# Ledger of designs, part 12: peptides against a protein of PDB entry 7BBL

Target 1, 86 residues: chain A of PDB entry 7BBL
Amino acid sequence: IAQESLESQEQRARAALRERYLRSLLAMVGHQVSFTLHEGVRVAAHFGATDLDVANFYVSQLQTPIGVQAEALLRCSDIISYTFKP

## One batch from the design tools (peptide; aimed at target 1 L22 F47 D53)

Design b2_p8_6_s4 (made by RFdiffusion4, then SolubleMPNN; from b2_p8_6, 3 letters changed)
Fold by OpenDDE base, seed 1:
Structure b2_p8_6_s4 (fold): chain B 86 residues (1-86), chain A 8 residues (1-8)
Amino acid sequence: as target 1 above (86 residues)
Amino acid sequence: SPRRLVGE
């Protein structure tokens, strides 16, 4: 039987993950999100928006280990994972 | 390289 190449399968998998990621960004708008950062640091913030290349997260009420910041910029490259309740 | 939060 004819089957899809491994490369094509991997491409579809990456595309699916990327789409899921982008949809999650839309879903978290206005919600409090828990972010896992490096070195075991966990922060929570209300998600506002991202820039055009999704390099940064613009957030509010950022709860950090040293206090709360009303508005802040989180670099996406600093984020290991995140979770939120839609 | 990842950077720390301000104040850390």
Scores: peptide ipSAE 0.077, ipTM 0.723, DockQ to the pose 0.046
OpenDDE base, seeds 2, 3, 4, 5: peptide ipSAE 0.024, 0.076, 0.076, 0.073; ipTM 0.564, 0.723, 0.722, 0.719

Design b2_p8_7 (made by RFdiffusion4)
Pose (drawn by RFdiffusion4):
Structure b2_p8_7 (pose): chain A 86 residues (1-86), chain P 8 residues (1-8)
Amino acid sequence: as target 1 above (86 residues)
Amino acid sequence: PLLFAGTP
């Protein structure tokens, strides 16, 4: 059998990486998720959803240094990192 | 339409 092309190999790699990433997003359902935002602000909320094209987060009960926001959308551009415990 | 992981 002919060798697998480098392009086909790269495609399989993207699929493998994406599938793992998607599983990690699904694993946040029913969990709290913390975030590191601009200015070093640390917040947390109940995970609701993410967009799949751009990592925007839909969350509830967002706890910030100034209060609690019942529903919130944290945009991908607002976030440096997010952390959760499976 | 947008696609989601979870419930927005």

Design b2_p8_7_s1 (made by RFdiffusion4, then SolubleMPNN; from b2_p8_7, 5 letters changed)
Fold by OpenDDE base, seed 2:
Structure b2_p8_7_s1 (fold): chain B 86 residues (1-86), chain A 8 residues (1-8)
Amino acid sequence: as target 1 above (86 residues)
Amino acid sequence: SRRYAGQP
């Protein structure tokens, strides 16, 4: 039996991670999420939605070091990690 | 620098 190539294995791994990511976004809706941004900045916000290409997060009640923003846009590329309670 | 809350 032919062995699956390393590249194919990596492709499957990336696909699995992408699926997990998208599922996490769905689970985040309506919940407060803690985001870790660059330069050690951490913010909390209620997740609303993303755009079609998942380039931006639309959030509410964004708690920043300089105050609370009722509604805000976070670039996904600026987010290092996030955590939330499902 | 930092980018959040609508800042570039």
Scores: peptide ipSAE 0.159, ipTM 0.755, DockQ to the pose 0.054
OpenDDE base, seeds 1, 3, 4, 5: peptide ipSAE 0.157, 0.139, 0.128, 0.145; ipTM 0.758, 0.741, 0.739, 0.747

Design b2_p8_7_s2 (made by RFdiffusion4, then SolubleMPNN; from b2_p8_7, 4 letters changed)
Fold by OpenDDE base, seed 1:
Structure b2_p8_7_s2 (fold): chain B 86 residues (1-86), chain A 8 residues (1-8)
Amino acid sequence: as target 1 above (86 residues)
Amino acid sequence: PRRYAGVP
């Protein structure tokens, strides 16, 4: 009954977080999401989809400080956090 | 669609 290695435990933890993240993306589809970006910028948009590798968010009705974009791409690396109501 | 570049 050898203990699971620390590396294996960390791997399982990362996998669990990844699954949770992906499920949140599925739940976001069609909903308005509030995004926190760098430099304190916050935008809101309706989430549509992502790339297969989740590199970009395809959104609509993106509310920005200077206006609304009907359709836009958000780089996932630009996003610090997001919140939405399922 | 265009990429939003609203942050530095």
Scores: peptide ipSAE 0.483, ipTM 0.857, DockQ to the pose 0.057
OpenDDE base, seeds 2, 3, 4, 5: peptide ipSAE 0.479, 0.481, 0.482, 0.482; ipTM 0.859, 0.860, 0.861, 0.859

Design b2_p8_7_s3 (made by RFdiffusion4, then SolubleMPNN; from b2_p8_7, 3 letters changed; failed a check: a repeat of another design)
Amino acid sequence: SRRFAGTP

Design b2_p8_7_s4 (made by RFdiffusion4, then SolubleMPNN; from b2_p8_7, 4 letters changed)
Fold by OpenDDE base, seed 1:
Structure b2_p8_7_s4 (fold): chain B 86 residues (1-86), chain A 8 residues (1-8)
Amino acid sequence: as target 1 above (86 residues)
Amino acid sequence: SRQYAGTP
């Protein structure tokens, strides 16, 4: 039986993860999302959009430990994980 | 220090 090279397998795995990530971004539009940030900080916000290179999340009604921001920008690099209900 | 959120 012919097998894919390890590199090819890894490439497909990365592509699948990237696709799943991008699909999650589409799915969360208009929904409240719970974001886990560094130092155990967790915030919730309504997801609006990302910029073209997915460097930032544009969100609204951001609930932070110190208050609510009507509109805000979350740096993707500051986000460890997120959850939402589709 | 790190700032996790701000206005666009």
Scores: peptide ipSAE 0.093, ipTM 0.686, DockQ to the pose 0.065
OpenDDE base, seeds 2, 3, 4, 5: peptide ipSAE 0.086, 0.069, 0.071, 0.067; ipTM 0.685, 0.679, 0.682, 0.680

Design b2_p8_8 (made by RFdiffusion4)
Pose (drawn by RFdiffusion4):
Structure b2_p8_8 (pose): chain A 86 residues (1-86), chain P 8 residues (1-8)
Amino acid sequence: as target 1 above (86 residues)
Amino acid sequence: PPRFAGTP
């Protein structure tokens, strides 16, 4: 059989990486998720959803240094990192 | 339409 092209190999790699990433997003359902935002602000909320094209987060009970926001959308551009415990 | 992981 002919060797697999480099392009086909890169495609399989993207699929493998994406599938793992998607599993990691699904794993946040029912969990709290913490975030590191601009200015070093640390917040946390109940995970609701993310967009799949851009990593915007839909969360509830967002706890910030100034209060609790019942529903919130944390935009991908607002976030440096997010952390959760499976 | 937008696609989601979870419930927005």

Design b2_p8_8_s1 (made by RFdiffusion4, then SolubleMPNN; from b2_p8_8, 4 letters changed)
Fold by OpenDDE base, seed 2:
Structure b2_p8_8_s1 (fold): chain B 86 residues (1-86), chain A 8 residues (1-8)
Amino acid sequence: as target 1 above (86 residues)
Amino acid sequence: ARRYAGVP
C-alpha cells in the first residue's frame, strides 16, 4: 500500500492553507476589515484589492490612531492578522 | 496610494 510521504502531506497542508488565505481575500473585498499590525497597532479599512503576488493590500478609509486615510497601502508582511464580517 | 508605515 502506497503511503504519502510526510513531506507530501506537509505540501498538501500548505496548499490548503494558501487556498484558504486566498479565499479569505476574495471574501473581504469591499468589506471593512480590522487589521492587527506589529507593535500593537490596529487599524480598520475597507479592503479593495491586492497585487498579483499578494505583497500589498490596497485599502480605503484607513482608520489610524490619528485619523482616516482615504487611500492607503498595507504591506502583507506588516499584517499579523485580520478579522471581518462577510 | 500612500503606504501606511504602521505608525500614526
Scores: peptide ipSAE 0.456, ipTM 0.853, DockQ to the pose 0.059
OpenDDE base, seeds 1, 3, 4, 5: peptide ipSAE 0.245, 0.230, 0.453, 0.249; ipTM 0.783, 0.772, 0.852, 0.785

Design b2_p8_8_s2 (made by RFdiffusion4, then SolubleMPNN; from b2_p8_8 with P2R)
Fold by OpenDDE base, seed 2:
Structure b2_p8_8_s2 (fold): chain B 86 residues (1-86), chain A 8 residues (1-8)
Amino acid sequence: as target 1 above (86 residues)
Amino acid sequence: PRRFAGTP
């Protein structure tokens, strides 16, 4: 019997994490999400959608330290983490 | 929409 290689196990783990990530994006739609960004910046916004390569988040009612933006773009690579209530 | 730069 053959054993799965470490590389294959890691590949499956990455795939599982990617699936979980994408499912979380689906669950976020229409909800207010709290985003943690770099340099201690935290914002809250209603999640709308992402572009096809999931490079940007299109959000509305973005609450920033200095005010609210009706619509905004968040670069996914700028986001450290997020939380929301499904 | 405008990109949020991450800083005020």
Scores: peptide ipSAE 0.430, ipTM 0.852, DockQ to the pose 0.058
OpenDDE base, seeds 1, 3, 4, 5: peptide ipSAE 0.090, 0.425, 0.427, 0.427; ipTM 0.713, 0.848, 0.849, 0.847

Design b2_p8_8_s3 (made by RFdiffusion4, then SolubleMPNN; from b2_p8_8, 5 letters changed)
Fold by OpenDDE base, seed 2:
Structure b2_p8_8_s3 (fold): chain B 86 residues (1-86), chain A 8 residues (1-8)
Amino acid sequence: as target 1 above (86 residues)
Amino acid sequence: SRQYAGVP
């Protein structure tokens, strides 16, 4: 009988995760999001948008340990996780 | 050094 290869299964899994990720970005728009960054850094910001390759997050009212920044750029590669209430 | 945020 035909059986999907392990590689194909992994491809489907990656695709599903990517879709979920992208949908979460859409859901984040306009909401305050809590971001966990490296070295235990945590920030909160209103999510605006990402660039085309989703390499950067463009946010506003970035609340950092040292103050609030009106507009800011967060590198996606620097983000470990995020949470928000839709 | 690693930068987490900046003004675009």
Scores: peptide ipSAE 0.096, ipTM 0.709, DockQ to the pose 0.068
OpenDDE base, seeds 1, 3, 4, 5: peptide ipSAE 0.077, 0.093, 0.076, 0.074; ipTM 0.703, 0.707, 0.703, 0.700; seed 3 fails the geometry check

Design b2_p8_8_s4 (made by RFdiffusion4, then SolubleMPNN; from b2_p8_8, 3 letters changed)
Fold by OpenDDE base, seed 2:
Structure b2_p8_8_s4 (fold): chain B 86 residues (1-86), chain A 8 residues (1-8)
Amino acid sequence: as target 1 above (86 residues)
Amino acid sequence: SRRYAGTP
């Protein structure tokens, strides 16, 4: 009986996590999202879209510590985590 | 550090 290798199992797990992440982005569209950035900075913004390689988040109504920015670009690499209500 | 840029 064929047994799936550990490497194959890990590959499937990574693929599943990636899919969940991408679906999260899709569900995020149009919603206000709370982003946790480095150095304890937290901002809120309405999610618009990402580029093809998900390197950037295009957002609107970005609430920052110094005011609200109508439109902004967040680098995905600067984001530690995010939460939102679907 | 914190980084964000405005977009057109």
Scores: peptide ipSAE 0.162, ipTM 0.758, DockQ to the pose 0.066
OpenDDE base, seeds 1, 3, 4, 5: peptide ipSAE 0.158, 0.149, 0.158, 0.154; ipTM 0.753, 0.746, 0.754, 0.747

## One batch from the design tools (peptide; aimed at target 1 F47)

Design b2_p9_3 (made by RFdiffusion4)
Pose (drawn by RFdiffusion4):
Structure b2_p9_3 (pose): chain A 86 residues (1-86), chain P 9 residues (1-9)
Amino acid sequence: as target 1 above (86 residues)
Amino acid sequence: PTLHAGTPP
């Protein structure tokens, strides 16, 4: 059988990476998720959803240094990192 | 439409 093309190999790699990423997003359902935002602000909330094209987060009970926001959308551009415990 | 992992509040 002919060797697999480099392009086909790269495609399989993207699929493997994406599948693992998607599983990691599904694993946040029912969990709290913490975030590191601009200015070093640390916040946390109950995970609701993410967009799949851009990593915007839909969360509830967002706890910030100034209060609790019942529903919130944290935009991908607002976020440096997010952390959760499975 | 926008696709999501999870349920938006």

Design b2_p9_3_s1 (made by RFdiffusion4, then SolubleMPNN; from b2_p9_3, 4 letters changed)
Fold by OpenDDE base, seed 1:
Structure b2_p9_3_s1 (fold): chain B 86 residues (1-86), chain A 9 residues (1-9)
Amino acid sequence: as target 1 above (86 residues)
Amino acid sequence: PRQFAGVPP
């Protein structure tokens, strides 16, 4: 049994994580998602879509600490984590 | 630093 190289193992692990991430995005469609942002800010919004490189989240009914935005763009770089019920 | 959510184009 040929041992897989460390590089190959890391590549497979990265691919698996990427697939998991992309599947989560697909599962978010049509659901309200809770986003944890920096500085303790948390918002909730209905997921719409992402751009091709998943740099931004296009959302609706964004509930922020200061009010609700009908439509909004969340920068992925601002998002620490997110949760939703599939 | 956090960027505020904006309106998409």
Scores: peptide ipSAE 0.069, ipTM 0.687, DockQ to the pose 0.087
OpenDDE base, seeds 2, 3, 4, 5: peptide ipSAE 0.068, 0.065, 0.062, 0.065; ipTM 0.691, 0.684, 0.676, 0.687

Design b2_p9_3_s2 (made by RFdiffusion4, then SolubleMPNN; from b2_p9_3, 5 letters changed)
Fold by OpenDDE base, seed 2:
Structure b2_p9_3_s2 (fold): chain B 86 residues (1-86), chain A 9 residues (1-9)
Amino acid sequence: as target 1 above (86 residues)
Amino acid sequence: SRRFAGVPP
């Protein structure tokens, strides 16, 4: 039996990561999430939704170092990591 | 200003 190609293995790995990512977004809905952004900036916000291409996070009650913003848009490309309680 | 904080359209 031939071994799975490297490209096929990488494809499966990417698919698995994508699924995990999307599941995390679903689990995140309605929860306060802590986001780590560039330059050491950390914010907290209630997750609402993402757009169709998951380019942006629509959040509410965004807690920033300079205050709270009722509604905000976070670009996914600006997010390094996030944590939340399921 | 911060790149992350924008009001949704």
Scores: peptide ipSAE 0.106, ipTM 0.727, DockQ to the pose 0.083
OpenDDE base, seeds 1, 3, 4, 5: peptide ipSAE 0.099, 0.101, 0.101, 0.099; ipTM 0.721, 0.720, 0.716, 0.720

Design b2_p9_3_s3 (made by RFdiffusion4, then SolubleMPNN; from b2_p9_3, 4 letters changed)
Fold by OpenDDE base, seed 3:
Structure b2_p9_3_s3 (fold): chain B 86 residues (1-86), chain A 9 residues (1-9)
Amino acid sequence: as target 1 above (86 residues)
Amino acid sequence: PRRYAGVPP
């Protein structure tokens, strides 16, 4: 019996995670999302969209420690995690 | 660090 290589198994796993991630982005549209940034900073904002390579999050009503920003850009690389209610 | 900015046009 032929066994799938470890590398192939990892590829399938990454593909599955990528799909779940992309689906989460779709589910986020229009919802308020809580973002955890570095150094324990938390912000909340309504998710709008991402760019093609998902490098940035375009959000609205960004609640920050220093006030509310009507529209803002969050770099995905600065986001540790996020949570929202679908 | 904390980084965010307005949406560029």
Scores: peptide ipSAE 0.195, ipTM 0.753, DockQ to the pose 0.072
OpenDDE base, seeds 1, 2, 4, 5: peptide ipSAE 0.196, 0.192, 0.185, 0.179; ipTM 0.752, 0.755, 0.752, 0.744; seed 1 fails the geometry check

Design b2_p9_3_s4 (made by RFdiffusion4, then SolubleMPNN; from b2_p9_3, 3 letters changed)
Fold by OpenDDE base, seed 5:
Structure b2_p9_3_s4 (fold): chain B 86 residues (1-86), chain A 9 residues (1-9)
Amino acid sequence: as target 1 above (86 residues)
Amino acid sequence: PRQYAGTPP
């Protein structure tokens, strides 16, 4: 049998990860999300929307170490991980 | 560097 090339395997893996990521963004709309940021900072906020091109998270009720912000913008590149309850 | 907070544009 023919063996799929490494490049093809990697492409499929990237596609799968991208799909999972996009689906997670869709799933978290309207939910409170816990974000882990750099330097050990953790925040929670209600997810509103994202600009995939700009790579920004538009959130509300952002609970930060120094207070709550009604509306805020989080850069995706500053987010290490996130969790939420569907 | 990291930046969070601020109202969306």
Scores: peptide ipSAE 0.095, ipTM 0.672, DockQ to the pose 0.105
OpenDDE base, seeds 1, 2, 3, 4: peptide ipSAE 0.094, 0.094, 0.092, 0.087; ipTM 0.669, 0.672, 0.670, 0.672

Design b2_p9_4 (made by RFdiffusion4)
Pose (drawn by RFdiffusion4):
Structure b2_p9_4 (pose): chain A 86 residues (1-86), chain P 9 residues (1-9)
Amino acid sequence: as target 1 above (86 residues)
Amino acid sequence: FVTNTPEVP
């Protein structure tokens, strides 16, 4: 059989990377997720959902240095990193 | 723990 084209190989790689990424998002259901925001602020909340095109987070019970926000949307641009324990 | 950035692959 003919060799697999480099383009086809790159496509399979993207699929493999995406599938793993999507599993990691599903793994946050039912868990708390912590975030590192701008200015070094560290917050945490109960995971609700993320958008799949852009990594915006929908969370509840967001705990911030100044209080608790019952529902919140943390935009992708607001976030440097997020961390959770499976 | 798992730590990631908001970057989408």

Design b2_p9_4_s1 (made by RFdiffusion4, then SolubleMPNN; from b2_p9_4, 3 letters changed)
Fold by OpenDDE base, seed 2:
Structure b2_p9_4_s1 (fold): chain B 86 residues (1-86), chain A 9 residues (1-9)
Amino acid sequence: as target 1 above (86 residues)
Amino acid sequence: EVTMTPAVP
């Protein structure tokens, strides 16, 4: 019986996670998303798009602790997690 | 509701 190597299994798992991630980006377009940032900062914004290397999130109507920003850039490295309702 | 962690380049 042929058995897939551990490395191959891990590769498939990584691919599945990446697919799920990318699908979530598509699903959140135009929706309000809650972002958890560092230092306990939480903001809400309408998701617009990401750049080609998915390094940045382009959002609108960013609700911050000190006000609303019409257009904003969120670096992926600054985001701990995000939540939205599809 | 969906919660995700972004991939950092």
Scores: peptide ipSAE 0.598, ipTM 0.906, DockQ to the pose 0.611
OpenDDE base, seeds 1, 3, 4, 5: peptide ipSAE 0.592, 0.594, 0.597, 0.592; ipTM 0.905, 0.905, 0.905, 0.902

Design b2_p9_4_s2 (made by RFdiffusion4, then SolubleMPNN; from b2_p9_4 with F1E N4M)
Fold by OpenDDE base, seed 4:
Formats: structure tokens, sequence, C-alpha cells
Structure b2_p9_4_s2 (fold): chain B 86 residues (1-86), chain A 9 residues (1-9)
């Protein structure tokens, strides 16, 4: 029985996770998303889009502890996690 | 609900 190498298995796993991530971005379009940021900050916003390299999230109606921003950019590096309802 | 961790490029 032929067995796939460990490296190949890991590569497939990474690819699957990447695909899941990218699909989540598509699923978020137009939805409200809860973002967990550093230092316990949680914000909610409507997801609009990302740039091509997914370095930034472009959102609207960003609800922050100090008010609402009509339009905002969230750097992926600032986001610990995000949650949404598909 | 779906919870994800963003990939940082």
Amino acid sequence: as target 1 above (86 residues)
Amino acid sequence: EVTMTPEVP
C-alpha cells in the first residue's frame, strides 16, 4: 500500500486550511462580523472586502469601544480572531 | 457560527 509522505500530508493540510480561510472571506461578504483584537478589544463590523494579499479587512459600521466608524480598515495582524454567522 | 483566525501575510 502506497503511503503519502508526511510532508505531503502536511502540505495538503495547509492547503485545506488555506481554502477554508479563503472561503470564509467569501462567506463574510455583507455580513456582520465580530472581531477579537489585542488587549481584549472586541469590535463588530460589516465585512466588505480584503485586499488581494488579504493583509487588510475593509469593513463598515465598525462598532468600537469609543464609537462607530462608518468605514474602517482592520489589519489582519491586529485581529486575533473573527466570528460570523454564514 | 464560524470562528476563524486570519492569516497574516
Scores: peptide ipSAE 0.673, ipTM 0.930, DockQ to the pose 0.607
OpenDDE base, seeds 1, 2, 3, 5: peptide ipSAE 0.671, 0.671, 0.671, 0.671; ipTM 0.929, 0.929, 0.929, 0.929

Design b2_p9_4_s3 (made by RFdiffusion4, then SolubleMPNN; from b2_p9_4 with F1E N4L)
Fold by OpenDDE base, seed 4:
Structure b2_p9_4_s3 (fold): chain B 86 residues (1-86), chain A 9 residues (1-9)
Amino acid sequence: as target 1 above (86 residues)
Amino acid sequence: EVTLTPEVP
């Protein structure tokens, strides 16, 4: 029985996670998303798009502790996690 | 409901 190498298995796992991530970006379009940022900050916004390298999330109606921003850019490096309902 | 962590390039 041919067994796939550990490295190959890990590569497939990474690829699967990447695919899941990319598909989530598509699924979020037009939906409200809850973002958990650093220092316990939580915000909600409507997801619009990302740039080509997915470095930034472009969102609208960003609800922050200090008010609502009509349009905003969230750097992916600032986001711990995001939650949405598909 | 889905929760994910963004990949940082």
Scores: peptide ipSAE 0.610, ipTM 0.918, DockQ to the pose 0.601
OpenDDE base, seeds 1, 2, 3, 5: peptide ipSAE 0.602, 0.599, 0.607, 0.599; ipTM 0.917, 0.917, 0.918, 0.916

Design b2_p9_4_s4 (made by RFdiffusion4, then SolubleMPNN; from b2_p9_4 with F1E N4R)
Fold by OpenDDE base, seed 5:
Structure b2_p9_4_s4 (fold): chain B 86 residues (1-86), chain A 9 residues (1-9)
Amino acid sequence: as target 1 above (86 residues)
Amino acid sequence: EVTRTPEVP
């Protein structure tokens, strides 16, 4: 039985993770999402869109510790995790 | 206008 190379297994794993990530972004559209940022900061916002190339989240009604922003740009690099109800 | 991610205080 020809065993698939480690590199090929890793490539398939990366592809599966990327697909799951993209599907999660599609499922977030129109939902309120809770984002965990650095230093334990948590914000909630309505998800609008992502720029997949620029790695940004376009959100509305961003609830921050200092107030509500009608429209905001969240950088994907600043986001540790997110949760939403489908 | 789209506001940037607030800096963590």
Scores: peptide ipSAE 0.042, ipTM 0.647, DockQ to the pose 0.050
OpenDDE base, seeds 1, 2, 3, 4: peptide ipSAE 0.033, 0.033, 0.032, 0.035; ipTM 0.622, 0.623, 0.613, 0.639

Design b2_p9_5 (made by RFdiffusion4)
Pose (drawn by RFdiffusion4):
Structure b2_p9_5 (pose): chain A 86 residues (1-86), chain P 9 residues (1-9)
Amino acid sequence: as target 1 above (86 residues)
Amino acid sequence: SLTTHDLLS
């Protein structure tokens, strides 16, 4: 059989990477997720959902240095990193 | 928009 084209190989790689990423998002359901925001602020909340095109987070019980926000949307642009324990 | 809830459905 003909060799697999480099383009086809790159597509399979993107699919493999994406599938793993999507599994990692699904793994946050029912868990708390912590975030590192701008200015070094560290917060945490109960995971609700993320958008799939852009990594915006929908969370509840967001704990910040100044209080608790019952519902929140943390925009992708607001976040440097997020961390959770499976 | 699509969210992780769409993956659960």

Design b2_p9_5_s1 (made by RFdiffusion4, then SolubleMPNN; from b2_p9_5, 4 letters changed)
Fold by OpenDDE base, seed 3:
Structure b2_p9_5_s1 (fold): chain B 86 residues (1-86), chain A 9 residues (1-9)
Amino acid sequence: as target 1 above (86 residues)
Amino acid sequence: VRTTLDLLA
């Protein structure tokens, strides 16, 4: 019986998570998403798209504590988590 | 276009 190496198992796990993530991005298009940022900041916005390397989220109608921003760029590295209803 | 850093400032 061939035993898969630990490294190979980890690779498969990462691949599965990556696929789920990418699918979530597709499902997010056109929906309002709630984003949790640092310092307890929570915002809601309509998801538009990401760039090719998924470094930024391009969103619209961003509801912030200080008002609504028509268009905004959210850096993915600044997002702790997000949730939305498919 | 505002960025996350702008929001946290």
Scores: peptide ipSAE 0.175, ipTM 0.788, DockQ to the pose 0.039
OpenDDE base, seeds 1, 2, 4, 5: peptide ipSAE 0.157, 0.171, 0.153, 0.116; ipTM 0.774, 0.784, 0.770, 0.718

Design b2_p9_5_s2 (made by RFdiffusion4, then SolubleMPNN; from b2_p9_5, 4 letters changed)
Fold by OpenDDE base, seed 2:
Structure b2_p9_5_s2 (fold): chain B 86 residues (1-86), chain A 9 residues (1-9)
Amino acid sequence: as target 1 above (86 residues)
Amino acid sequence: PRTTDDLLA
C-alpha cells in the first residue's frame, strides 16, 4: 500500500487549518473579539462579517487606546491573533 | 469607517 505523499499531507493540513479558521469566523458573529495587531496594538470589537475573500473584518464598537470607533474595517493581514468567548 | 491603517499609524 503506497504511502500518502508529503505534498498530499501538507494539502490536507492546510485544508484542516482553513476549515478551523472559517469555523472560528462563524463562531465570532455577534461576539466581542480581542484582536492583537502589529506593534503591540490591541483592540476589542464586535465582529460583524468578512468579505468573500476574507481579506477584511467588518467590526463595530472598536475599542482603541484613543477611543471607541462605531464602525471599522480591519485588514486580516494586519491581525496577528484574536480571542473571544464563544 | 476607520481601518487598520489608522490603528497602526
Scores: peptide ipSAE 0.264, ipTM 0.859, DockQ to the pose 0.039
OpenDDE base, seeds 1, 3, 4, 5: peptide ipSAE 0.242, 0.260, 0.255, 0.255; ipTM 0.844, 0.858, 0.857, 0.855

Design b2_p9_5_s3 (made by RFdiffusion4, then SolubleMPNN; from b2_p9_5 with H5L S9A)
Fold by OpenDDE base, seed 3:
Parts: structure tokens; sequence; C-alpha cells
Structure b2_p9_5_s3 (fold): chain B 86 residues (1-86), chain A 9 residues (1-9)
């Protein structure tokens, strides 16, 4: 059979990563997540949900260097990485 | 509520 094009291979790879990402979001629900932001800022919060385009994370009990915020909005574009125990 | 900008600014 004909070899899959490079573009098609990349498309499949992106689709796979997207699926894993979305599944991780589902797994995060109700769990405390540690977020790494720019400039070495690290916070922890209970994950609530994201908006439809997954541009923002809606979290609760956000632990920050300056205190705890009951409810908060984290922009996904500002998050370098996150970790949690499923 | 706070936003990411509040944390980084």
Amino acid sequence: as target 1 above (86 residues)
Amino acid sequence: SLTTLDLLA
C-alpha cells in the first residue's frame, strides 16, 4: 500500500496528542493539580472545568504564594505544565 | 476571583 504522507502522519500525531490531553482533563476533575506558570510561579488547585475551546481552566482553592483564592481562572496559555494523581 | 494575569503581574 502507498506510504502515508508526512502531513498525514503529523495530523494523526496531533490528533493522538489532543485525545490524550482531553482525557487528562477528564481525569483531573475533582483532583488537586499542581500548575507551573511562568517566572517559576507554581500553584496548586482543585480542577473544576474548562471552557468550550479549552482556553481557560476554572479552579477552586487555588494555593498561591500570596494566599488561597476560593475561585480562580487560569489561562491555559500561561500554563507551562501540570501534574496530578489520577 | 483571580486570573493568571493577577498572579504573574
Scores: peptide ipSAE 0.196, ipTM 0.818, DockQ to the pose 0.039
OpenDDE base, seeds 1, 2, 4, 5: peptide ipSAE 0.122, 0.173, 0.132, 0.177; ipTM 0.745, 0.800, 0.754, 0.803

Design b2_p9_5_s4 (made by RFdiffusion4, then SolubleMPNN; from b2_p9_5 with H5L S9R)
Fold by OpenDDE base, seed 1:
Structure b2_p9_5_s4 (fold): chain B 86 residues (1-86), chain A 9 residues (1-9)
Amino acid sequence: as target 1 above (86 residues)
Amino acid sequence: SLTTLDLLR
């Protein structure tokens, strides 16, 4: 059996992770999501949508330490992790 | 609207 190159294996792995990530975004729609940001900042918001390159998260009812924001934009690069219940 | 920058200040 021909051994798949390491590069090809890594490409498939990245593709699988990307798909999982995108499916997570779909499952997130309409749900409240808890986001962990840098500097220990944690917020919760209802997920709305993302832009084409999934660089920004458009959310509503953002619960922050200083109050609730009706609409907000979270940069994906600033998000360390998120959790939600589908 | 509020952005991530506002949160991280």
Scores: peptide ipSAE 0.228, ipTM 0.829, DockQ to the pose 0.039
OpenDDE base, seeds 2, 3, 4, 5: peptide ipSAE 0.215, 0.220, 0.218, 0.227; ipTM 0.819, 0.824, 0.822, 0.827

